Peptides against a protein of PDB entry 3NZW. Designs and how they scored, part 40

Target 1, 212 residues: chain A of PDB entry 3NZW
Amino acid sequence: TTTLAFRFQGGIIVAVDSRATAGNWVASQTVKKVIEINPFLLGTMAGGAADCQFWETWLGSQCRLHELREKERISVAAASKILSNLVYQYKGAGLSMGTMICGYTRKEGPTIYYVDSDGTRLKGDIFCVGSGQTFAYGVLDSNYKWDLSVEDALYLGKRSILAAAHRDAYSGGSVNLYHVTEDGWIYHGNHDVGELFWKVKEEEGSFNNVIG
Target 2, 222 residues: chain B of PDB entry 3NZW
Amino acid sequence: QFNPYGDNGGTILGIAGEDFAVLAGDTRNITDYSINSRYEPKVFDCGDNIVMSANGFAADGDALVKRFKNSVKWYHFDHNDKKLSINSAARNIQHLLYGKRFFPYYVHTIIAGLDEDGKGAVYSFDPVGSYEREQCRAGGAAASLIMPFLDNQVNFKNQYEPGTNGKVKKPLKYLSVEEVIKLVRDSFTSATERHIQVGDGLEILIVTKDGVRKEFYELKRD

## One batch from the design tools (peptide; aimed at target 1 G47 G48, target 2 P104 Y106)

Design b2_p18_6 (made by RFdiffusion4)
Pose (drawn by RFdiffusion4):
Structure b2_p18_6 (pose): chain A 212 residues (1-212), chain B 222 residues (1-222), chain P 18 residues (1-18)
Amino acid sequence: as target 1 above (212 residues)
Amino acid sequence: as target 2 above (222 residues)
Amino acid sequence: AYTPVQFYSFGTFTAPRP
């Protein structure tokens, strides 16, 4: 798995791969590792497929309950804490999840929280999570500027996941892109590495190692 | 020490057509190198036009299917006999499985039917509730032998338009019920050839707007 | 002949670097 989310001038970019594994067995190439908590909240998934899916879907129900009770959209900080505190209750039981809660509120602006099953909860501008996280860091860190255009930022996030899908045996399938502004998240498509790789290699001249 | 889990072999397969779906499984049940039965059904009609198979540790598979069938019964009791849609059944199965997160039903489960638009649908599950809707899926002992074949023959993976210099992918035309039954039978004859836990018989459940139909085929008994 | 059941995973992960 490889997931990333980063803040910049134009808001937040979220990108994930779509590979699921059972050891060295490719269980699926078409899994959704991003969950749309609501029009302004996204959650990313890495780790145990069932733990992530189950608890992040549950998180969505908890956020919805907050809106009914408080008559107000839940903050990114509170939403990430609900998951962080839940996972903390299970510390030692073997839950396995690396997660990112990304969203926008007038009160907080673009906001990103890293939350994992160790109970760690961190606010930050840039996170890469999963077995392929270092590969994504390598490309994302060396081309990142706060002042990226929405177009360039969307591409960098896409390119970074592609770098991870290439080098990490446990990452791949397709790339799912999102962009987060104060008007909510915007889905930017599902890009199959099977075609995205060759297209990027030709147009960019990169991946100069692999013979085409 | 006591091991609460065993492996009863078997292989299951699910393919979704435009307006139908199939869930197939061999009828052999095994423990180690012995055959417990050459005919022990492993794919079930659970009502509301849903077929399911939980393959792996059979005791767990039976307990799960039994619990789900009872779940559909109560769904009717509590919701004015409303039909349980396949998507709703999938989420329900997720909770049943995740409910034993710390002592899992050791099964790989697949269900098939039609979605609310009458389209064919296949869902497969992880032992602890991880699930996804798919076009086809192989589960059980020969899953590693069969899933590559399905990626090729069902979703036309790695196949290109001849003479297009590998530029144009083979279009994703869709399979009829006849073409699907062929792929299923070939899949199981192949799996019976290379995997010692697969054989004796093949039972297919076909699901359409008209309900659930069954077809049976013999397999090599060795 | 016995094959343990494996759970689906999105892969392993570690805490991100500072």

Design b2_p18_6_s1 (made by RFdiffusion4, then SolubleMPNN; from b2_p18_6, 5 letters changed)
Fold by OpenDDE base, seed 3:
Structure b2_p18_6_s1 (fold): chain B 212 residues (1-212), chain C 222 residues (1-222), chain A 18 residues (1-18)
Amino acid sequence: as target 1 above (212 residues)
Amino acid sequence: as target 2 above (222 residues)
Amino acid sequence: AFRPVQFWSFGGFTLPRP
């Protein structure tokens, strides 16, 4: 798995692969590793598939309850804290989760929190999470600028996941791409890695280690 | 050493069509190398046009199916006989599985039915409740033999239009019920040839707007 | 002899087999 999120002048880019594995078996190439909690809040999934799906869905319910009780959307800080508190209660029980909670509120602006099953909760501008995270960082860190255009930022997110899919055996399938703004998240499609690879190679003249 | 789990073998397969869904399973039940039964059904009609199979350790599978059937009953009691949708059923099964997260059911679960738009739906689950809606899924002993075949024949993976030099993929299309049944039969006959835990009989449950029908075919009894 | 169904993972994380 490779997931990433980063803040830039145009909001937040979220990009994830879609491969699930069971040992050496490719269980699926089409898994959704982003949960749409509400129109302004996303969660990403790495680690145990069931742990992530179950508890991030649960988180969505808690966020909705907050909205109903307080008549205001939950903050990204509070949403991430709820999840962090939950996994902390299970510390040592064997949960496996590496998550990013990404969203926009008027109070916070565009915000990203990293939350994992070890109890770590971090606010930041750039995170890559999963077995392919180091490959994604290699591309992302080399090209990241705050002043990226939306188009360039979307491409950078997609391109970073592609790099990870190429090198990490546990990443692949497709790239799911999101852009989060003040008006909410926008889904920017599913990009099959097989097709995307050749397109990028041709357009960039990259991936020269592969002879087409 | 305490080992509460067994493996009863078998294989299951789900395929979604345009306005139907199919869930099939062999009827062989084994322990180690011994055939316990040549006809032990493992695909069940659970009501509300939902069919279910939980393949692996049969005791766990049976328990899970019974719990789900009970959930359907209580859903009707609590919601004025409202039909349980396939997506809600999937969520319910997730909770049943994840409720035993630290002592899991050793099963691969597949359900099939129609979504709220009348389209065929197949959902597959891991032992602890992760799930995905797919067009097709094989589970059980011969899943590794069948799933690549389904990728090729249902999802047309690695198929291209002739004369395009691999530049144009074969377009996706829904398969007819007759085509799906042929694929299911070919899958199980092939799996039976190469896997000792698959064979004896094939039971296919077909879900349409008109309800659930069953078909049975003999497999090798080797 | 017993080959349990393996859990799905996102990133090669294997849940402990019981």
Scores: peptide ipSAE 0.335, ipTM 0.808, DockQ to the pose 0.310
OpenDDE base, seeds 1, 2, 4, 5: peptide ipSAE 0.317, 0.330, 0.331, 0.326; ipTM 0.790, 0.806, 0.801, 0.798; seed 5 fails the geometry check

Design b2_p18_6_s2 (made by RFdiffusion4, then SolubleMPNN; from b2_p18_6, 7 letters changed)
Fold by OpenDDE base, seed 3:
Structure b2_p18_6_s2 (fold): chain B 212 residues (1-212), chain C 222 residues (1-222), chain A 18 residues (1-18)
Amino acid sequence: as target 1 above (212 residues)
Amino acid sequence: as target 2 above (222 residues)
Amino acid sequence: PFVPVRFWSFGSFTLPRP
C-alpha cells in the first residue's frame, strides 16, 4: 500500500493505490483505501484492511454524532483524536493501522493528521504512509512546492503513487485521487496503473529502465 | 498445542450480472485427504433475496451463516418487516466477523443478491470483516486457480481488440445468465481436475428479481 | 489447501519520515 496527503496553496491533495494482499496473493486490485467521512473530511487506510475499514467507519459515526450534538462539523483535530484515543485503548492487542485524517474547517483551514495503531498522532503538511511510502517520498519531496497549481499538485500526487506502484510489490492496481478545499473534497478519478504508467512514460520520457 | 481450526476444503464463486447474481459452490466436504461428504451444500438462501456462503472451516462457516440468518430475522422484528438490502447485509456481516476479531471465523465469505437499483451484486469478506463489492470473486481451496480465469473472462483483463496492437481494450459488457453459468461450470470442472478438495457436485444459486433459483450439476467423483 | 484463508492487508507501513 501507498497513501499520501500534502497541503499546498490550493488545499490538500490525497492519493492512494488500490491493491490488497494476503501474503504473496493479490487479493484485490480495486480496493477503496479512502473513506469519505463527510463532505469535508477524508480518512486513508494502510495496514490491516479490516482494522482500518471497521474503525474508520466507526469514526465516521462518531463524527456524525458530534455534528448532531454540537450543531457544527467536527474539527479535524477532534476527529483524529477520537481515532487516536480508540486505537490507544487497543494498544498491545494487535491492531494494525496507519491512517491520515484530512479535512477542512473554517477554524483550522486545510489540516492533515497522521494516526497509527502505535498511538502516534502527528499534525503535518506532508505524509506518505504504507509499504511504498519511501518511493512516494522520493518523487514527492523532489517536486513539492507550496505554490503548486491545483493541476500540478494533483499530478504530483498521482505521479508519486505511480512511482511507488512501480517499485513496491504490495502497491498497485489504480490511483484514487482527491482534492480537498474549503468547499469540501472533490474526487478526481480512478487511474489504472497499467495505463497510467505508459502514458506518463511517454509524456515525461521517464521510467527509462523499462523498455517499451 | 491447541488448534481449534479445521479445513474442510471446497471452493465458492460469485458473479454479478446486470439484473442477476450467482453464487456457486461445490458440495465436497473433506478433512485432510478424506472425503466426509460428496453432498454437503455450502451456499444458502438467507431470505430477502440474499444468498451466502462462508467457505473454509465448515463449523465456523455454519455458525456464521446461522448468525446472519438470525440477524435477518431480528432485522424484520425491529424494522417492521423491512427488506434487508444487500449493502446493509454486507455491513451486518462485517460486524459479525469483526466481533470475533481476536478469535476469527476461519472462512472466506461471499454474498450475492441485487442492489437497490436491481443490479447484480457480489460482496466478498476476509475472515475478520474487510469487504468489497465486486463483479466476481472466487474463494476457497481453488480460488487461486479460478480467480485469474474470472479476471480474464468476466472483466476481460488482458484482452484487446484485434488489429489494434494492444491499444484498444476489449470493452466491458454484462454477461447473460447463460454465459455466467457456462463460466461457472467451466471453472469448477477445471478446478476439480487440478485440486483434490474440489469435486462431487456443483450447486448454483441464481438470484433475480423473481427470487432464488437453484441448479445442480455433477462433478468428477474422484 | 493450495491457498489458505488469510487476512487481507493494505501492505505494511512504517512511521512517516519528517
Scores: peptide ipSAE 0.286, ipTM 0.797, DockQ to the pose 0.764
OpenDDE base, seeds 1, 2, 4, 5: peptide ipSAE 0.279, 0.280, 0.281, 0.269; ipTM 0.784, 0.796, 0.790, 0.790

Design b2_p18_6_s3 (made by RFdiffusion4, then SolubleMPNN; from b2_p18_6, 6 letters changed)
Fold by OpenDDE base, seed 2:
Structure b2_p18_6_s3 (fold): chain B 212 residues (1-212), chain C 222 residues (1-222), chain A 18 residues (1-18)
Amino acid sequence: as target 1 above (212 residues)
Amino acid sequence: as target 2 above (222 residues)
Amino acid sequence: AFRPVQFWSFGSFTLPKP
């Protein structure tokens, strides 16, 4: 798995692969590793599929309850804290989760929190999470600038996941791409890695380790 | 050291069509190298046009199916006989599975039915409740033999239009019920040839708007 | 313990680089 999120002048880019594995078995190539909690809040999934899917869905319910009770959307800080507190209660039980909670509130602006099953909660501008994270960082860090255009930022997110899919055996399938703004998240499509790879190779003249 | 789990073998397969879905399973039940039964059905009509199979450790599978059937019953009681949708069923099953997160049901669960738009639906679960809606899924002992075949024949993976030099993919299209049944039969006959834990009989449940029908086919008994 | 069915995984991960 490779998930990434980064803040830039235009908001947040979120990009994830779609492969699930069970050992050496590719269980699925089409898994949705982003949960759309509300129109302004996303969660990403790495680690145990069920742990992530179950608890991030639960988180969604908690966020909705907050909205109903407080008549206001939950903050990204609070949403991430709810999840962090939950996983901390299960510390030592064997949960496996590496998540990013990404969203926008008027109070916070575009915000990214990393939350994992060890109880770590980090606020930051750039995170790559998963077995392919180092590959994604290689591309992302090399090209990241705060002043990226939306188009360039979207491409960079997509391109970083592609790099990880290329090098990490546990990443692949497709790239799901999101742009989060003050108006909410926008889904920017599912990009099959096979098709994307050849397109990028041709257009960039990259991936020259592959002859054809 | 006590091992609470067994492996009863078998294989299951779900395929969604445009306005139907199928869930199939062999009827062999084994322990180690011994055949316990040559006819132990593992695909069940759970009501509300939902069919379910939980393949792996049969005791866990049976328990899970019973719990789900009970959930359907209580859903009707609590919601004035409202039909349980397939997506809601999937969520319910997730909770059943994840409720035993730390002592899991050791099964691969597949359900099939129609979504609220009348389209075929197949949902697949891991032992602890992660789930995904897919067009097809194989589970159980011979899943590794069948799933690549389904990738090729249902989702047309690695197929291209002739004469395009691999530039144009074979277009996706829904398969007819007859085509699906053929694929299911071919899958299980092939799996039976190559896997000792698969065989004896094949039971196919077909879900349409008119309800659930069953078909049975003999498999090799060796 | 014998595990006839494996859990699905979204890969392993390490702590993110800040």
Scores: peptide ipSAE 0.346, ipTM 0.811, DockQ to the pose 0.682
OpenDDE base, seeds 1, 3, 4, 5: peptide ipSAE 0.334, 0.340, 0.335, 0.333; ipTM 0.796, 0.812, 0.805, 0.803; seeds 3, 5 fail the geometry check

Design b2_p18_6_s4 (made by RFdiffusion4, then SolubleMPNN; from b2_p18_6, 7 letters changed)
Fold by OpenDDE base, seed 4:
Structure b2_p18_6_s4 (fold): chain B 212 residues (1-212), chain C 222 residues (1-222), chain A 18 residues (1-18)
Amino acid sequence: as target 1 above (212 residues)
Amino acid sequence: as target 2 above (222 residues)
Amino acid sequence: AFVPTKFWSFGGFTLPRP
């Protein structure tokens, strides 16, 4: 798996692959590793598939309950804290989760929190999470600027996942791409890695280690 | 060292069509190299036009299916006989599975039915409740033999329009029930040839708006 | 208790770098 999120002048880009594995077996190439908690809040999934799906869905319910009780959308900080508190209660039990909670509130602006099953909760501007994270960082860090245009930022997110899909055997399938703004998240499509690779190779003149 | 799990073999297969879905399974039940039964059905009509199979350790599979059937019953009691939708069933099964997260049901679960728009639906689950809706899924002993075939024949993976130099993919389309049944039969006959835990009989449950239909075919009894 | 390993995985992860 490779997931990433980063803040820039235009909000947040979230990009994830779609491969699930069971050892050497590719279980699926089409898994959704982003949960749409509400129109302004996303969660990403890395680690145990069931752990992530179950608890991030649970998180969604908690966020909805917050909204009903408080008559206001939950903050990204509070949402991520709910999840971190939950997984911390299970510390040592064997949960496997590497998550990013990404969203926008009027109070916070665009915000990203990293939450994992070790109990770590971090706020930051750039995170890559998963077995392919180092490959993604290689591309992302080399090209990241706060002042990226939305178009360039979307491409950078997509391109970083592509790099990881190319080098990490546990990443692949497709890239699911999101842009989060003050108006909410916008889904920017599912991009098959097989097609995307050749497109990018041709347009960039990159991936020269592969002969067409 | 004590192992609480067994492995009863077998293989299951789900395929969704446009307005139908199928869930098929062989009827062989084994332990190690011994055939326990040549006809032990493992695909069940659970009501509300939902069919279910939990393949792997049969004791766990049976327990899970019974729990789900009971869940359907109580859903009716609690919600004025409202039909349980396939997506809600999938969520419920996730909770059943994840409720035993630290002592899992040792099964690969597949359900099939129609979604709320009347479209065929197949959901597959890992042992602890991760799930995905798919057009097709093979599970069990011969899943690794069948799934690539389904990728090619249901989802048309690696197929291209002739004369396009591989530039145009074969378009996706729904398969007819007859075509799906042919694929299922070919899958299981092939799997039976190459896997000792698959054989004896094939039971196919077909879900349409009119209900659940069952078909049975003989497989090799080797 | 014995736990089977045939789980779906979304890969491993390490802590994010600064």
Scores: peptide ipSAE 0.301, ipTM 0.798, DockQ to the pose 0.530
OpenDDE base, seeds 1, 2, 3, 5: peptide ipSAE 0.292, 0.295, 0.145, 0.279; ipTM 0.790, 0.802, 0.770, 0.793

Design b2_p18_7 (made by RFdiffusion4)
Pose (drawn by RFdiffusion4):
Structure b2_p18_7 (pose): chain A 212 residues (1-212), chain B 222 residues (1-222), chain P 18 residues (1-18)
Amino acid sequence: as target 1 above (212 residues)
Amino acid sequence: as target 2 above (222 residues)
Amino acid sequence: VAIFDKPYTYNVILPHWE
């Protein structure tokens, strides 16, 4: 798995791969590692497939309950804390999840929280989570500027996941892109590495190792 | 020490057509190197036009299928006999499985039916509730032998339009019920050839708007 | 803080997946 989310001038970019594994066995190439908590909240998934899916779906129900009760959209900070506090209750039981809660509220602006099953909860501008996280950091860190255009930022996030899907035996499948503004998240498609790799290699001249 | 889990072998397969779906499984049940039964059904009609198979540790598979069938029964009791859609059944199975997160049903489960639009649908589950909707899926002992074949023959993976210099991918035309039964039978004769836990018989459940139909085929008994 | 670096994997691995 490889997931990333970063803040910039134009809001937040979220990109994830779609590979699921059972050891060295590729269990699936078409899994959804991003969950749409609501029109302005996204959650990313890495770690245990069932733990992530189950608890993040549950998180969505908790956020919805907050809106009914408070007649107001839940903050990114509070939403990430609900998950952080829940996972903390289970510390030591073997839950396994690296997660990112990304969203927008008038009160907070573009906001990103890293939350994992160790109970760690961190607000930040840039996070890469998963077995392929370092590969994504390598490309993302060396081309990141706060002043990226929405178009360039969307590409960098896409390119970074692609770098991870290439080098990490446990990442791959396709790339799912999202862009977050104060009007909510915008889905920017599912890009199969099977075609995305060759296209990026030709158009960019990179991946100069692999023979084409 | 006591080990609460065993391995009863078996292989299951699910393919979704445009307006139908199939869930197939060999009828052999095994423990170690012995055959417990050459015919022990492992794919079940659970009502509301849903078929399911929980393959792995059979005791767990039976307990799960039994619990799900009872779930459909109560769904009718509590919701004025409303039909349980396949998507709803999938989420329900997720909770049943995740409910034993700390002592899992050691099974790989697949269900099939039609979605609300009458389209064919296949769902497969992880032992602890991780699930996804798919076009096809192989589960159980020969899953590693069969899933590559299905990626090629069902979703036309790695196949290109001849003479297009590998530029144009083979179109994703869709399989008829006849073409699917062929792929299923070939899959199981192949799996019976290379995996010692697969054989004796093959039982297929076909699901359409008209309900659930069954077909049976012998397999090598060695 | 060590960032989470595990693959997206099934929580339980059955024998036939090995």

Design b2_p18_7_s1 (made by RFdiffusion4, then SolubleMPNN; from b2_p18_7, 12 letters changed)
Fold by OpenDDE base, seed 2:
Structure b2_p18_7_s1 (fold): chain B 212 residues (1-212), chain C 222 residues (1-222), chain A 18 residues (1-18)
Amino acid sequence: as target 1 above (212 residues)
Amino acid sequence: as target 2 above (222 residues)
Amino acid sequence: VKLYSLPFQSPVILPFQK
């Protein structure tokens, strides 16, 4: 798995692969590792697929309840705290979660929180989460600038996941790409790694470790 | 050391068509190297045009299916006989599975039916309730033998248009019910040849707008 | 009983490095 999110002048980019595994078995190439909690809030998945899917869906319900009760959207801070508090209650029970809660509120602006099953909750501008995270960081950190254009930022997110998919056996399938703005998240498509790899290789003259 | 789980073998397979879906399973039930039954159905009509199989440890599978059937019943009671949609069924099954997250049902679950648009739908679950909608899925003992075949024959993986030098993929298209049945039969006959836990009989449940149809085929009884 | 230690059924994982 490789998931990433980063803040830049244009909001948040979220990019994830779609491979799921059970040991050495590729269980799926089409897993949705982004949960759309609401039009302004995304959750990413790494670790146990069921743990992430179940609890982030539950989080969505809690966020909706907040909206109904408080007549305003939940903050990214509060949403991430709900999840963090939950997983902390299950500490030692064997939950496996590495998640990013990404969203926009008028109060916070574009915001990213990392939450894991150890109860760690971190706010930050750049996170890569998963077995391929180091590969993604290698590309992302090398090219990241706050002043990236939206197009360049989208490409960088996609390109970083592609690098991880290339090097990490546990990452692959496709890249799902999101841009989060003041108006909410925008889905920027599913990009098959096989097709994307050859396209990027040709256009960049990169991946020269692969001859053909 | 006490192991609460058994392995009853078998294999299941779901494929979604355009306006139909199939869920198939062999009828062999085993323990270790012993055949317990040559005809123990593991694919069930659960009502509301939903078919379900939970393959692995049969006791857990049966329990899960019974709970789901009961859930369908109560859904009708609570919601004025509203038809349970396949997506809602999938969510319900997730909760059934994840409710035992710390002592899981030791099964690979597949359901098949029609979505709210009348399109074929297959949902697959891991033992603890992660799920996705897919065009096809194999589960159980011979899943590793069948799934790559389905990738190639249903999703046309690694197939390209002739004369394109591998630049143009074979286009995705829905398969007819007859084509799907052929693929299912070929999958199970092949699996039976290479896996001792698969054989005896094949039951195929076909879901259409007109209801659930069942087909049965003999498999090798070795 | 650790589910991950059982040979024939494995949960789907999204490999996660902490």
Scores: peptide ipSAE 0.250, ipTM 0.807, DockQ to the pose 0.104
OpenDDE base, seeds 1, 3, 4, 5: peptide ipSAE 0.257, 0.246, 0.266, 0.242; ipTM 0.796, 0.809, 0.803, 0.800; seeds 1, 3, 4, 5 fail the geometry check

Design b2_p18_7_s2 (made by RFdiffusion4, then SolubleMPNN; from b2_p18_7, 13 letters changed)
Fold by OpenDDE base, seed 1:
Structure b2_p18_7_s2 (fold): chain B 212 residues (1-212), chain C 222 residues (1-222), chain A 18 residues (1-18)
Amino acid sequence: as target 1 above (212 residues)
Amino acid sequence: as target 2 above (222 residues)
Amino acid sequence: VELYSGAFQSPVILPFQR
């Protein structure tokens, strides 16, 4: 798995692969590792698929309840805290979750929280989460700037996941790409790694270790 | 040390068509090397045009299916006989599975039906309730033998248009019910040859707008 | 729980480094 999210001048980019594994078995190439909590909040999945899918869906319900009760959208801080508190209650029970809660509120602006099953909750500008995270960071960190255009930021997110998919056996399938703004998240498509790889190689002249 | 789980073998397979879905399973029930039954159906019509199979440890599978069937009944009672949609069924099954997150049902669950648009739908679940809608899924003992085949024959993976130098993928298209049945039969026939826990009989449930149809085919009994 | 090899789908994992 490789998931990433980063803040930039244009909001948040979220990019994830779609491979799921059970040991050496590729269980799926089409897993949706982004949970659309609401139109303004995204959750990413790493670790146990069921744990992430179940609890992030549950989180969505909690966020909706907040809106109904408070007549205001929940903050990213509060949403991530709800999840963090939940997983912390299950600490030691064997939950496996590495998630990023990404959203945009007027109060907070573009916001990313990392939440894992160990009880860690971190706010930050850039996170890569998964077995392929180091590969993604290699590309992301080397090209990241706050002032990226939306187009460049989207490409960078996509390209970083591609790098991870190339090097990490546990990452692959496709890249799902999101852009989060004040108006909510925008889905920027599913990009098959097989097709994307060759396209990027041709356009960039990269991946020269592969003879095409 | 007490092992609460058994393994009853078998294999299941779901394929979604354009306006239909198929869920198939062999009828062999086995423990270790001993065949318990040559005809023990494991694919069930659960009502509301939903078919379900939970393959693995049969005791867990039966329990899960029973719970789901009860859930369907209660859904009708609580919601004025509203038809349970396949997506809602999937969510419900997730909760059934995840409710035992720390003592899981030792099964691979697949359901098939029609979505709200009348399109074929297949949902697959891991033992703890992660689920995904897919065009096809194999589960059980011979899943590793069948799934790659389905990738190639249903989703046309690694197939390209001739003369395009591998640049143009074979276009995705829906398969007819006849084509799907052929694929299912070939899958199970092949699996039976290579896996001892698969064989005896093949039961196929076909879901259409007109309801659930069942077909049965003999498999090798060796 | 020893996952019986081959017959049972192991829980789907989205691997991440702990």
Scores: peptide ipSAE 0.331, ipTM 0.802, DockQ to the pose 0.095
OpenDDE base, seeds 2, 3, 4, 5: peptide ipSAE 0.027, 0.325, 0.028, 0.034; ipTM 0.777, 0.813, 0.780, 0.781; seeds 2, 3, 5 fail the geometry check

